# Peptides against a protein of PDB entry 4M9S: the designs that were tried, part 118

Target 1, 135 residues: chain A of PDB entry 4M9S
Amino acid sequence: SRGLVGVECITPYSYKSLAMALQRCVEVLSDEDRSALAFAVVMPPGVDIPVKLWSCVIPVDICSNEEEQLDDEVADRLKRLSKRGALLSGKRMPVLTFKIDHIIHMFLKHVVDAQTIANGISILEQRLLEIGNNN

## One batch from the design tools (peptide; made by RFdiffusion4, then SolubleMPNN)

Design b1_p28_5_s1
Fold by OpenDDE base, seed 3:
Structure b1_p28_5_s1 (fold): chain B 135 residues (1-135), chain A 28 residues (1-28)
Amino acid sequence: as target 1 above (135 residues)
Amino acid sequence: SELEEQMRRAAELARRNLLPNMREYNSR
């Protein structure tokens, strides 16, 4: 199933202009970037998250299982999202991180498929456990 | 390393926030 059920949603936003702007931003995204945005909903809002953790949930089809390639591809997608209506905010130093705002996160909760959210959370939890066990 | 510490902190925060959400969404 596609990560996003639809662009149109009933939002609790008092700012209709913001909701419309977000909808337009989502509509112009590629399928890959839209998918990445959908899975951003599983991350805690307002927290600077390293790319490594984003790569745990962002779906990427890569030719190799090399972690470096995965992180690079994920970073590129997140960078594009940060430029498209500031859907994310990036920070390069000291470590490359991305953060989803509370407003954007709330928007995604209304438009992302419930099963996608559930799956993403499960995947992230599993990956976090694996990272913790290896560290 | 600084990266490792940041990842650890982020992971801990994520776990705390995700567990309740996971229960909510998986129970649907």
Scores: peptide ipSAE 0.045, ipTM 0.595, DockQ to the pose 0.039
Fold by OpenDDE base, seed 5:
Structure b1_p28_5_s1 (fold): chain B 135 residues (1-135), chain A 28 residues (1-28)
Amino acid sequence: as target 1 above (135 residues)
Amino acid sequence: SELEEQMRRAAELARRNLLPNMREYNSR
């Protein structure tokens, strides 16, 4: 199944108009960007997350194993999301980071496929352990 | 480095967020 549920978002919150607007934003995304957005649900909302950590969960196929290429491709996707209905917010200082808003996160929690969430959490946890062990 | 500190902080916050929610997410 797709990373995001295709049906209209149903939330327990009184933000129906916002949910509809967000759903429209999701619908016009490319499959790749929509997938990236789906995996954003695993990140803590309201936190500036470095691109390096985003790259741990955002699924990207690259021709090179160079970390710079991976980070650049992930950053490009996240930049597009930040420009599309402010799904994310980016910061350039001190390092390039992206943040998911609480409202957007709540939306995603309800519309992202359960298996996608489970997989994303598993992958992120594994990658974080690896990073921690290497430091 | 600044990047290392950012990563450390973000990783810790991510773990705090994810671990309590894993049961909920996996049960969906």
Scores: peptide ipSAE 0.051, ipTM 0.600, DockQ to the pose 0.041
Fold by OpenDDE base, seed 4:
Structure b1_p28_5_s1 (fold): chain B 135 residues (1-135), chain A 28 residues (1-28)
Amino acid sequence: as target 1 above (135 residues)
Amino acid sequence: SELEEQMRRAAELARRNLLPNMREYNSR
């Protein structure tokens, strides 16, 4: 008899509590990390995304034009976010990736500024086209 | 390389996920 995993319906109370907890997590972030989290909304939830793709949308100010340094800085930000509760999930193998969960993504879709979302999507689309043309 | 292939796959997934939502995001 395989026990039916009861779909625990998230009660409105659970949602409110989760939203409050997430809001608190966002508030304690640095400006840079908060910005990175905001742009995470443009990524597909539940997918392990390589750092290179994150670097397409995460705002980073680096003096060096070396791509490796960009990825490193982005990775550091994402790592910090990963350590803040369940904002992101990092994975080292086979490639360093980060994943945003559906719940977090849904939260971000409601709280991130609409212009930020629009800009992020536009930037990502442009960068993806560039990557696609080079491959 | 394996990394490049993974990036390609991820990019394709991102495109498929984001492009259909473009109007939704822009309408906000």
Scores: peptide ipSAE 0.050, ipTM 0.600, DockQ to the pose 0.043
Fold by OpenDDE base, seed 2:
Structure b1_p28_5_s1 (fold): chain B 135 residues (1-135), chain A 28 residues (1-28)
Amino acid sequence: as target 1 above (135 residues)
Amino acid sequence: SELEEQMRRAAELARRNLLPNMREYNSR
């Protein structure tokens, strides 16, 4: 599946132990959760991002295209990721948001394949324009 | 609403972050 270049990869990190720990963490994820994590690379690190914006880029296969169902499925994936090490941090108040740390984000920039990064950026930009025009 | 403002701020930050990401991609 697309997303990460590979389960095992060489990173330029000085913190080799951290890189190895992250690789192991990614390895045990389901394909769906691993894909969701890969697309987190397009989000700004250290920012509480509402689920609505996450749903713009996280790939989800659902029968219904209803927005409510999409948000729920995305939220579930992000919740699972938040329970795996320090991949994501969830916040419920004042609204449900998720945040990716700078270290994790930097890791993803190195291990996510270039095509996935390009696709994610393109999709996010398109969706943001749509939201802005409809707001 | 508060939610709308949070979304607006997050979207703006995301857009700002896209440019560096695109530059990094293009430099590969």
Scores: peptide ipSAE 0.043, ipTM 0.591, DockQ to the pose 0.041

Design b1_p28_5_s2
Fold by OpenDDE base, seed 5:
Structure b1_p28_5_s2 (fold): chain B 135 residues (1-135), chain A 28 residues (1-28)
Amino acid sequence: as target 1 above (135 residues)
Amino acid sequence: SELEKQMEEAARLARETLLPNMERYNSL
């Protein structure tokens, strides 16, 4: 199954129009960008997260094993999400970071299936262990 | 490094925020 539910979102939002707008934003994304957004639910809301951490959970298939190229590809996806409905907010200085807002995060909790959330957390924890062991 | 600490903190926050609510999410 895909990470995001393809049906109408069930949300506790008082402002249903906002939920509808977010749903539309998700629908017009490419499959790859939508997948990236789904895994954004793993990140704590309201925190500026470096691209390196995003690259631990955002699924990217690249030929090169160079970490710099991975970060660039992830950054491009996150930039597109930032520009498309402001699903994320980017900060370039001093280090390139992206932040998910509380409202977007709450939305994702309702439209991303529990298995994807669990997998994302597991992947994040596993990647962090790998990074720590390779230091 | 500071980056590593931030990554670990983010993972901790993710775990504490999401995992306790998994059963609730399954009911949606």
Scores: peptide ipSAE 0.190, ipTM 0.721, DockQ to the pose 0.050
Fold by OpenDDE base, seed 3:
Structure b1_p28_5_s2 (fold): chain B 135 residues (1-135), chain A 28 residues (1-28)
Amino acid sequence: as target 1 above (135 residues)
Amino acid sequence: SELEKQMEEAARLARETLLPNMERYNSL
């Protein structure tokens, strides 16, 4: 579960405090995990997204082009993010999925570079078309 | 917005097309 889910009202002070807390969480991440978090902004908030879809946009340097290795590495990164201030919420059943909440998504939209967001969307759209055509 | 439409399409594909075919990811 995510700690930020269920917030009914956020005061300006609470919002600033939350933003500061999130910023601290981001600062202590590795470069790889921070990059993964940045690209999470491409996903729709509040939706359980399977690892395969995450792997379409999260950049990973792997020695093999096998999807399984890619998915494993992506899953590990997402798991780490789920443990860092509940940045993501993981679910194992019926399939391994991760979800970003609206508050964190809003935060990312303001701190991630516009070009990175645009690139991520373009990549996701392209990959989704490829997956859709092959299924 | 166009972004919202893209995100909705991604969500649709995730839930209706991709998710039912990825039972193997339970082992990850």
Scores: peptide ipSAE 0.121, ipTM 0.588, DockQ to the pose 0.027
Fold by OpenDDE base, seed 2:
Structure b1_p28_5_s2 (fold): chain B 135 residues (1-135), chain A 28 residues (1-28)
Amino acid sequence: as target 1 above (135 residues)
Amino acid sequence: SELEKQMEEAARLARETLLPNMERYNSL
């Protein structure tokens, strides 16, 4: 599944005009970028999050199966999202990070499939535990 | 490192703000 609602629908978002604008932005994304955006909902809003952490939840199909390329591919997707209606905000220093703002996050909470949200949060928590245990 | 610090903060905020809402997300 794409994670996002596959059809245009009226969102329960209180700001309908903004929601509709965002929906239009989502519709013009590639399937890959739309999927990345869907999983962005599992990140805490308003936080500069390193690409490494994004890579824990953003699904990437890399041809080389090289994990070393995972962060770069994720970064490219997030960068594209940052250029599309400012869906994300990128920051290069001190480390490459991306941030989802509260408004976009709130939108995603209403349009991303509930199971996708739950699964994404679970995956994030699991990956965080693994990273923490390995350090 | 700065990366580790940011990851720790992100992890903390994720646990505090997102995990408690999992039941809500499941009920949507």
Scores: peptide ipSAE 0.203, ipTM 0.744, DockQ to the pose 0.042
Fold by OpenDDE base, seed 1:
Structure b1_p28_5_s2 (fold): chain B 135 residues (1-135), chain A 28 residues (1-28)
Amino acid sequence: as target 1 above (135 residues)
Amino acid sequence: SELEKQMEEAARLARETLLPNMERYNSL
């Protein structure tokens, strides 16, 4: 199963203007979109990442095990995040990719639980190895 | 394919940036 448990974002910097503004944006997200944003911390900032790679770590609960449906659901979540204060930026050509900028990434590093970050990185590395071995 | 090329590049960048972070976060 590629479904991950959602995480809550808590920061000691909630009273700082930038963190406060971002926190408000996070608070109005749905649980699933907030979880997607949280796990975006696993991705390297400033890099255009294909949706297939995002699908390795973004929490998704789908009724089907079809990879295409997984990628589509992940893409929809990332698209919503890109429309909400540009939390992400997307490119459609030549391949659909999404990018997290350094500022948002830095924010997430402070609000996402350290163990969750570590686990997410481990999961991503594991999935990358699996993809490499299967191709 | 273009997707495969981008996946390979993304994987490379991920390993270069995330593996050092794994060491840091695992020590917390």
Scores: peptide ipSAE 0.203, ipTM 0.743, DockQ to the pose 0.040

Design b1_p28_5_s3
Fold by OpenDDE base, seed 3:
Structure b1_p28_5_s3 (fold): chain B 135 residues (1-135), chain A 28 residues (1-28)
Amino acid sequence: as target 1 above (135 residues)
Amino acid sequence: SELERQMREAAELARRTLLPNMRAYNAR
């Protein structure tokens, strides 16, 4: 199974307005973008991660896509998430990277389905291994 | 949208105030 178990996040922080904004933002995302956001939970927060690594975990139908097309589709999704307030932060130089903030990551850990998290981690580890073996 | 603007502002505040503390917490 994939997706979010909910959108409500109980935070000990004083910045409840951020949590509320995140909840509303998640609710208005498309299913595809919401899934992409969910799987962002497996990435280390506060790290600029290249699109190639994001593409290891972001679910995209690749039946008709080459690897380059996969990266482009993933990049488009991540760009949309970056435009939806501040779900992600993108950098174009020197290479296209995206970063998830700690606060958003914490939110995702609370609302993303546990099995989705486990699956995402497993998939990432597997695909990183494959990349390493092929290089 | 107004919601997106609010999120950006909240995120900037979080980056300045919460992220340092959270990084320290996660670095334990």
Scores: peptide ipSAE 0.029, ipTM 0.533, DockQ to the pose 0.025
Fold by OpenDDE base, seed 4:
Structure b1_p28_5_s3 (fold): chain B 135 residues (1-135), chain A 28 residues (1-28)
Amino acid sequence: as target 1 above (135 residues)
Amino acid sequence: SELERQMREAAELARRTLLPNMRAYNAR
C-alpha cells in the first residue's frame, strides 16, 4: 500500500510506498526545515497550535533578539513544511496556527529517540511557564 | 498495523537525515 491519501507528499515523482514518499519529503528540505520538522514531534497531533508556541521548540538562530522576528522566522519555516504536503497544516484565521497530523506525528515518534522527545517536551514546558508568567 | 509498519519503515529511512540535524542543534 502507498498509504493514506491524506499523507501524500507534493512531488513530481511517483512512489511505491508511503515510506518512500516521506523519505523524499524529508530529503528535499533544508537542514533548518528538517530540524523544525523533527522538533514538531513534541507538539500534540491534531491540534491547531499558535506560532508563538511553535517558537518554543523550533530551533532558530537569528541576529536580533526581537521576539517578533523570531515568530516570523518560525512561521516561514512552518509554512514551507506545510507546502510539501501533509507534514503540517496551516490556518491564518483567526490567528496563524499550524497543526501536525496524527500520521506524521506517528512517523516522527519512530524517527526521534524517546530521550530526545522527552527533552524537547521539557524545554517546551519550561518556555510555556516563562510565557505564562510574563503575560 | 500495516500503517504502523509503514511509519517505522519511513522513520528508518529518514533517521539518517533528521537526527544529525537535531544533534547539530543540540551541540550549538
Scores: peptide ipSAE 0.223, ipTM 0.740, DockQ to the pose 0.044
Fold by OpenDDE base, seed 5:
Parts: structure tokens; C-alpha cells; sequence
Structure b1_p28_5_s3 (fold): chain B 135 residues (1-135), chain A 28 residues (1-28)
């Protein structure tokens, strides 16, 4: 699969299975990047999602409440995930977006229980509503 | 399928690493 090839390329180690490759990818992440990866499960797979929408669900502790700083910090995390095992795919034009592949999304759906996913979706919906009302 | 089996196996290995942080955040 496309996902397996991308995951195996992040380390010189030989893997006996996809499971071992994904385990290694998760282990090398920081706690913050692992959290970002986990919350990616609430996004639909195979869709180019703008950073602004990712910022609605990815947990970030910022020193300032400036929205631009939030988006930049989220973008940096997503970029690291994109570089590490092709966990995400980024596009810069016309707008900076990131996409989670179906195979990685399937993995995350087995990790995260349905109730936790539902809670994440609710948070996304609430924050999207707030953005819409402020425009 | 074999792919789904591999995904489940991978998920079990990663569960303890990914779930606690996500649940803690949702509880805030």
C-alpha cells in the first residue's frame, strides 16, 4: 500500500509488518505531535483541509491568543507529521492544506474509540459555528 | 481483510500512547 511505503521510509530499520512500522512512527513523535496525529481522526480522509479547520481540533498551547499564531503553530505540527512517515500530505497552493490518507485514518479509527471521536467532532462543529458567526 | 487485521494490530500497539492525551484534552 502507498501508506506502508511512506511509513517504512522514515527509518533505516527493516519491518516485519505494517504494525511495527506504524508503532515506530508513533514512538518517535513528541507528545504534542502525537496528540495532533490522534485528533486527525476527526477529519475526513482523502480531503485537502485548510489549516484554519485543523486549528479547530488540534490541541495547542500558545503564549498569545492571536489567531495567526495558532494557525502557524498548528501548521508547523502538521508539517512535521507530513515529513515523518508521510502521515499527512501537504499542499501549499492555492491555500495551505493538509490531507490524511485513508490507510492512516483507518489505523487511527482502530486506536481511538467511537465516543472520543464523536467528542472531537462536536468540538470541531462548535468552533466552526463560532467562526461562521464572527464573519 | 488482512489489511484490517494489520491495522488492528498496529492500533493495539499505539493505543496506550495516543489515547490518554486525546482524552485528557477533551476533558478540559
Amino acid sequence: as target 1 above (135 residues)
Amino acid sequence: SELERQMREAAELARRTLLPNMRAYNAR
Scores: peptide ipSAE 0.341, ipTM 0.831, DockQ to the pose 0.043
Fold by OpenDDE base, seed 2:
Structure b1_p28_5_s3 (fold): chain B 135 residues (1-135), chain A 28 residues (1-28)
Amino acid sequence: as target 1 above (135 residues)
Amino acid sequence: SELERQMREAAELARRTLLPNMRAYNAR
Protein backbone atom coordinates (compact mmCIF):
# COMPACT_ATOMS: atom_id res chain seq x y z
CA SER B 1 0.00 0.00 0.00
CA ARG B 2 1.16 3.50 -0.80
CA GLY B 3 0.54 6.53 1.32
CA LEU B 4 -3.04 7.76 1.28
CA VAL B 5 -4.25 5.22 -1.22
CA GLY B 6 -7.19 3.42 0.30
CA VAL B 7 -6.99 5.39 3.50
CA GLU B 8 -10.18 6.92 4.72
CA CYS B 9 -9.62 10.43 5.88
CA ILE B 10 -10.76 10.98 9.42
CA THR B 11 -10.95 14.57 10.44
CA PRO B 12 -9.01 15.65 13.49
CA TYR B 13 -10.73 19.00 13.35
CA SER B 14 -13.71 20.14 15.31
CA TYR B 15 -14.52 22.34 12.37
CA LYS B 16 -15.13 19.50 9.98
CA SER B 17 -15.84 21.48 6.85
CA LEU B 18 -12.17 22.06 6.22
CA ALA B 19 -11.35 18.43 6.75
CA MET B 20 -14.12 17.39 4.41
CA ALA B 21 -12.83 19.74 1.77
CA LEU B 22 -9.37 18.27 2.13
CA GLN B 23 -10.79 14.79 1.93
CA ARG B 24 -12.51 15.64 -1.31
CA CYS B 25 -9.30 17.07 -2.69
CA VAL B 26 -7.42 13.93 -1.78
CA GLU B 27 -10.05 11.64 -3.24
CA VAL B 28 -9.85 13.17 -6.68
CA LEU B 29 -6.08 12.85 -6.89
CA SER B 30 -4.42 10.21 -8.98
CA ASP B 31 -2.74 7.42 -7.09
CA GLU B 32 0.64 8.92 -7.89
CA ASP B 33 -0.25 12.38 -6.69
CA ARG B 34 -1.96 11.02 -3.61
CA SER B 35 1.15 9.05 -2.78
CA ALA B 36 3.28 12.14 -3.21
CA LEU B 37 0.99 14.04 -0.89
CA ALA B 38 1.22 11.31 1.71
CA PHE B 39 4.99 11.45 1.81
CA ALA B 40 4.88 15.22 2.14
CA VAL B 41 3.99 14.60 5.78
CA VAL B 42 7.60 13.76 6.59
CA MET B 43 8.74 17.25 5.64
CA PRO B 44 8.83 20.06 8.16
CA PRO B 45 5.83 22.30 7.63
CA GLY B 46 6.25 25.94 6.74
CA VAL B 47 9.68 25.47 5.21
CA ASP B 48 10.61 26.07 1.59
CA ILE B 49 12.24 22.81 0.60
CA PRO B 50 14.19 22.36 -2.64
CA VAL B 51 12.89 19.84 -5.13
CA LYS B 52 16.07 17.82 -4.74
CA LEU B 53 15.16 17.08 -1.15
CA TRP B 54 11.56 16.33 -2.03
CA SER B 55 12.86 13.83 -4.54
CA CYS B 56 14.42 11.93 -1.66
CA VAL B 57 11.02 10.84 -0.42
CA ILE B 58 8.47 11.30 -3.21
CA PRO B 59 8.02 7.96 -4.93
CA VAL B 60 8.51 8.22 -8.66
CA ASP B 61 8.57 5.44 -11.19
CA ILE B 62 10.61 6.62 -14.13
CA CYS B 63 12.36 4.73 -16.87
CA SER B 64 15.60 6.56 -16.31
CA ASN B 65 17.55 6.73 -13.10
CA GLU B 66 18.88 10.14 -14.01
CA GLU B 67 18.57 12.47 -11.08
CA GLU B 68 17.60 15.39 -13.25
CA GLN B 69 14.68 13.51 -14.69
CA LEU B 70 13.67 12.42 -11.24
CA ASP B 71 13.67 15.97 -9.99
CA ASP B 72 11.61 17.11 -12.95
CA GLU B 73 9.01 14.44 -12.42
CA VAL B 74 8.83 15.18 -8.72
CA ALA B 75 8.49 18.85 -9.47
CA ASP B 76 5.60 18.17 -11.81
CA ARG B 77 3.78 16.21 -9.15
CA LEU B 78 4.35 18.86 -6.55
CA LYS B 79 3.16 21.51 -8.98
CA ARG B 80 -0.06 19.60 -9.50
CA LEU B 81 -0.53 19.37 -5.76
CA SER B 82 0.04 23.08 -5.44
CA LYS B 83 -2.69 23.75 -7.97
CA ARG B 84 -5.18 21.36 -6.44
CA GLY B 85 -6.59 22.88 -3.30
CA ALA B 86 -3.30 24.59 -2.53
CA LEU B 87 -2.04 21.44 -0.87
CA LEU B 88 1.46 22.79 -1.37
CA SER B 89 2.93 26.14 -2.26
CA GLY B 90 5.66 26.49 -4.83
CA LYS B 91 8.38 29.07 -5.17
CA ARG B 92 10.55 29.33 -8.25
CA MET B 93 13.23 31.70 -7.08
CA PRO B 94 15.99 31.53 -6.24
CA VAL B 95 15.57 27.77 -6.46
CA LEU B 96 12.43 25.80 -7.12
CA THR B 97 11.05 24.90 -3.72
CA PHE B 98 7.82 23.61 -2.29
CA LYS B 99 6.32 24.11 1.13
CA ILE B 100 3.64 22.26 3.03
CA ASP B 101 1.49 24.40 5.26
CA HIS B 102 0.92 23.59 8.89
CA ILE B 103 -2.77 23.00 8.33
CA ILE B 104 -2.19 20.47 5.58
CA HIS B 105 0.59 18.86 7.56
CA MET B 106 -1.63 18.53 10.58
CA PHE B 107 -4.26 16.91 8.42
CA LEU B 108 -1.79 14.47 6.94
CA LYS B 109 -0.28 13.40 10.24
CA HIS B 110 -3.72 12.17 11.27
CA VAL B 111 -4.69 10.43 8.06
CA VAL B 112 -1.46 9.02 6.65
CA ASP B 113 -0.54 5.50 7.66
CA ALA B 114 2.06 5.38 10.40
CA GLN B 115 4.19 2.94 8.47
CA THR B 116 4.20 5.26 5.48
CA ILE B 117 5.44 8.06 7.69
CA ALA B 118 8.10 5.88 9.22
CA ASN B 119 9.24 4.70 5.81
CA GLY B 120 9.35 8.21 4.46
CA ILE B 121 11.45 9.46 7.33
CA SER B 122 13.81 6.55 7.03
CA ILE B 123 14.19 6.99 3.29
CA LEU B 124 14.78 10.70 3.67
CA GLU B 125 17.49 10.16 6.25
CA GLN B 126 19.15 7.51 4.16
CA ARG B 127 19.17 9.51 0.97
CA LEU B 128 20.32 12.66 2.71
CA LEU B 129 23.24 10.70 4.04
CA GLU B 130 24.01 9.45 0.56
CA ILE B 131 23.85 12.94 -0.88
CA GLY B 132 26.14 14.20 1.84
CA ASN B 133 28.63 11.45 1.25
CA ASN B 134 28.69 12.11 -2.46
CA ASN B 135 29.50 15.76 -1.96
CA SER A 1 24.94 21.51 3.75
CA GLU A 2 23.24 23.38 6.53
CA LEU A 3 19.91 22.80 4.87
CA GLU A 4 20.50 19.08 4.72
CA ARG A 5 21.45 19.08 8.37
CA GLN A 6 18.28 20.87 9.25
CA MET A 7 16.28 18.42 7.22
CA ARG A 8 17.85 15.49 9.01
CA GLU A 9 17.10 17.06 12.33
CA ALA A 10 13.55 17.68 11.24
CA ALA A 11 13.23 14.09 10.14
CA GLU A 12 14.49 12.89 13.49
CA LEU A 13 12.10 15.16 15.27
CA ALA A 14 9.30 13.83 13.14
CA ARG A 15 10.30 10.30 14.00
CA ARG A 16 10.15 11.04 17.68
CA THR A 17 7.14 13.27 17.81
CA LEU A 18 4.88 12.53 14.87
CA LEU A 19 4.86 8.76 14.90
CA PRO A 20 3.52 8.46 18.43
CA ASN A 21 0.71 10.84 17.55
CA MET A 22 -0.21 9.34 14.23
CA ARG A 23 -3.22 7.22 13.69
CA ALA A 24 -2.43 3.91 12.13
CA TYR A 25 -4.60 3.61 9.08
CA ASN A 26 -4.08 0.74 6.75
CA ALA A 27 -3.51 2.08 3.30
CA ARG A 28 -4.02 -0.18 0.36
Scores: peptide ipSAE 0.110, ipTM 0.670, DockQ to the pose 0.079; fails the geometry check

Design b1_p28_5_s4
Fold by OpenDDE base, seed 4:
Structure b1_p28_5_s4 (fold): chain B 135 residues (1-135), chain A 28 residues (1-28)
Amino acid sequence: as target 1 above (135 residues)
Amino acid sequence: SELEKKMEEAARLARENLLKNMAKYNAL
């Protein structure tokens, strides 16, 4: 469970009951899905984010360097997350996107390890610069 | 393409979000 607290979180989150439910939801995730969720904290909440951009921060261990394969694996993880406790909202049209809502994002800010957040921000910053330079 | 447009928009918003967080997390 990279980046997330392994124990029940004690948070000043105003929606305590929701936070507890979310914590339980996180605990039953696979390690890979939990890691993906952790890095979702660096995304702007309430925004439909294309899978391509999600793949910039979600770590994937695959042999292929093909971008499409990376995106597919990331998409699978995000799809699984979208089927659990309001963690993400998926949209297929016009392009495949996923959105994290403000409440979930706020929850993650309290339960994701600070170093993970910092690393995720750094990674996203770098990838965005690369995208900006290549487009 | 639609994907390119969405990427551009999302990237812009992501950058704005990053700027808000940089001060906090660069200190870590």
Scores: peptide ipSAE 0.154, ipTM 0.716, DockQ to the pose 0.039
Fold by OpenDDE base, seed 2:
Structure b1_p28_5_s4 (fold): chain B 135 residues (1-135), chain A 28 residues (1-28)
Amino acid sequence: as target 1 above (135 residues)
Amino acid sequence: SELEKKMEEAARLARENLLKNMAKYNAL
């Protein structure tokens, strides 16, 4: 299994109540939303990231989702995550963006599978290069 | 750690990409 699925929420937080609260939030997510949250760890914290960049790393079932709907599907997942408290924050204008805060990012760094993080970084780097070359 | 360094580098790249494509993303 990858991401947060099946991974125990063990954090070195001094404030254990925060870690427990985050664990509870993660546990109630669907598998696909939890996976999306896991890959959020590869994004720079505190930065408003356009959905297009999120779509570089958020896994979507291609069998059930057309390429044209990829960004919309990603946006829906991120929106659901943003409704789960402090997991993400969304901004509609001037462009649809989502941001992961430093606290959540730090949490994810400790609970997300290391291989998932490594894979996510690799994918992001590759996709960013592709986007850069297409500009 | 090496992983942390890679994450920091990816973050840097992501930020640079955002700046480079600001006009493009604003048009979305």
Scores: peptide ipSAE 0.117, ipTM 0.643, DockQ to the pose 0.025
Fold by OpenDDE base, seed 1:
Structure b1_p28_5_s4 (fold): chain B 135 residues (1-135), chain A 28 residues (1-28)
Amino acid sequence: as target 1 above (135 residues)
Amino acid sequence: SELEKKMEEAARLARENLLKNMAKYNAL
């Protein structure tokens, strides 16, 4: 398994129109897709991020230890999110990437549990160091 | 490769983003 489980996403802006709409979108997601969305908060907004990097923080529970399968599962979740209220934007060429918009990112900063954010940041930092050392 | 280039760029930007958030979230 990769990432974190038990993600909490509660909005303090229930009376704001945009926040309300986004909250409704989040509520209808599966637990897995909602978790993936929550961890998107640790990514820099407005940047096309390769799936391989997303897979460093998106929580996935699969039986196989094959990296390709992990990336595929992450990609599927991100694809579903891209089709749900434009929560993410995907590009296939030249490399499969996904991007979180500034507005969505700002929303997530307020609704995702602070400990979840901190943990996600820590995980991403660790993985980036590992990637950097292996290059 | 193109993938390596994208990963390098994304990693750089991710690190910059982390630095901005370190004080707020007290990560690491």
Scores: peptide ipSAE 0.138, ipTM 0.705, DockQ to the pose 0.039
Fold by OpenDDE base, seed 3:
Structure b1_p28_5_s4 (fold): chain B 135 residues (1-135), chain A 28 residues (1-28)
Amino acid sequence: as target 1 above (135 residues)
Amino acid sequence: SELEKKMEEAARLARENLLKNMAKYNAL
């Protein structure tokens, strides 16, 4: 597992170096994990987000009637991302959560296409409304 | 930009929903 060091002050050189490192990490991801990472851009950076909320935007190839199974698949993807250049930070207790760092988020905003971002936002908004209405 | 505004709104909604559903998330 590779770690990513946070920086308080970013110089142009430091940013370029980090971007290069992140690009290398992205290039070796599977298509599924890369897609999951792309949609992480719609989450607020620096916030511990429960897997249930991540599952609102992370696409899955295999449809399941069990919501818990979907959450498990999403969790596995997020775990892999957390172990690949520390693209995410995971916490197990009290609830399994993942957090995207501000630096990673800025990188994603730069490299993820606008249409994907817009789609992710739309999906999240719809899913959040559904969850809220079911309470 | 419009995207920035939408992202901010989504973040707000995400946070509000998280607070609203804390009991549900804690039960997982």
Scores: peptide ipSAE 0.125, ipTM 0.647, DockQ to the pose 0.027

Design b1_p28_6_s1 (from b1_p28_6, 16 letters changed)
Fold by OpenDDE base, seed 3:
Structure b1_p28_6_s1 (fold): chain B 135 residues (1-135), chain A 28 residues (1-28)
Amino acid sequence: as target 1 above (135 residues)
Amino acid sequence: EKEKLEQIYKEATENLRKSLKRFREELE
């Protein structure tokens, strides 16, 4: 099974103007997109990460076991996030990747609870090991 | 081209694994 159980992430932020803007962006997200954003905190900032690897941690409630379908759904969520307050940055070539910048990452570190972060890291580490064992 | 793609994913996976380990240790 891939993905994690969705987690809501809405809390007051430690930033002023930037935090307020980000808070507004987060509040208008769907529950699924907000959950995806929360788990983005486990990704290293400033790194272009392929969608395939994002799909290892982004929670998907309803999805086929087909890898391609999972990646497509994850990509759609990440695309929506990239269009809302530039929460992520997408790159299409050479492969579809998404990147979280340091500012957004720092924001998430303040608003995502520690247990969610720990769980996300644990699950992602496990799944990456599985990928390594299969390849 | 397929080999290049595989290499991209392999390197990305390894780098992410290392990053996660560091992040986890930082949080402990």
Scores: peptide ipSAE 0.607, ipTM 0.930, DockQ to the pose 0.031
Fold by OpenDDE base, seed 5:
Structure b1_p28_6_s1 (fold): chain B 135 residues (1-135), chain A 28 residues (1-28)
Amino acid sequence: as target 1 above (135 residues)
Amino acid sequence: EKEKLEQIYKEATENLRKSLKRFREELE
């Protein structure tokens, strides 16, 4: 599996206090982390998703083609997001997973570009299909 | 343990496929 490369997103959204707070959190993120957060919108809220599956859609910078290294890079980004206003929630057992909260997901649905969402879904679906074929 | 892990990923993958399909349809 391989994630997207070179995708970034800026999210201007502040209709409510919570949204404003989230927007501020987003604005102080690095471009890499902000991009990762943007593509988190394609994940179902409230579900613990293994990092391996996150790596199918999270944009990644320069790294080797080794799956473990890719997953590690993705995991690092997701870990930073989890520590930044609890944008994500992580679990280590039985495997390293991350979960997007419903509130965060709802926020992202409003601020992430529609085409980005569509592309993210498409890419992720294709990657998941490939995983299935390789089993 | 490897087998258990594979099963976890298999189930997670299938569930995610279903979720993505629903989400895509929601956006259409």
Scores: peptide ipSAE 0.607, ipTM 0.930, DockQ to the pose 0.032
Fold by OpenDDE base, seed 1:
Structure b1_p28_6_s1 (fold): chain B 135 residues (1-135), chain A 28 residues (1-28)
Amino acid sequence: as target 1 above (135 residues)
Amino acid sequence: EKEKLEQIYKEATENLRKSLKRFREELE
């Protein structure tokens, strides 16, 4: 299954110095990268997740890319996030994976809209079920 | 090699499914 098409909402959060720094980092992102970051909140922190699974929840405009290029587009977004404020960390072996750290996840949990989180979880659960049934 | 990759994805999928369930329950 392919990625989620949805609306994200990240609100200001400045109660802690770290949160303020992260907020500034988020504000300079493109709309597409910020959306990808928002949906990263559904991933468990500290776990290396294959790009294939990221692609099940990261929103990609299917009008902009062909289906066979969607995984590459997701990978590019995640790579940019990994290079900007260490929002994610990537590994290449055995497959390309990305991981969200606990600190970043905690930040996102507080600033991403609750409905966005709920929708992301629901869609990802459904798509993972489909993957499992096809095996 | 193909079988190895398949196993990796299978395990990752199952683990993620479990994590999502826990996260969903936490937020409810």
Scores: peptide ipSAE 0.604, ipTM 0.929, DockQ to the pose 0.032
Fold by OpenDDE base, seed 2:
Structure b1_p28_6_s1 (fold): chain B 135 residues (1-135), chain A 28 residues (1-28)
Amino acid sequence: as target 1 above (135 residues)
Amino acid sequence: EKEKLEQIYKEATENLRKSLKRFREELE
């Protein structure tokens, strides 16, 4: 499996309009979706990332270890995030991808704890290396 | 096209790897 243990995303910024709006969006998310959003910070903003690669860092604790099911679960989470305040942008062609906006990324970079970011980067780098070795 | 998809994933993977390295270095 390529999933991680879930980490909650918490925002200390409640006074700025943009931050407040985003905070409200985050607060209504499920724990799983908030975790997914937190780890979205490791993705480069403005880049369409295939779900397969998202699944390397998005925490999944419910679905089976089968790759197909894992990707589907990740996709569902990312889709929900896309509909919730447009936290992400999805594309179906040529493959299903999701993109984090620069503004959202900037927000996450400040509200997600440094350890989570560091761990997410490290784990994702490792998993991408494994993908390269298995190809 | 299977080959096209494989190429997409290959390129995406490589680009992401590079981006992550840069991001990590920025945070150090």
Scores: peptide ipSAE 0.607, ipTM 0.930, DockQ to the pose 0.032

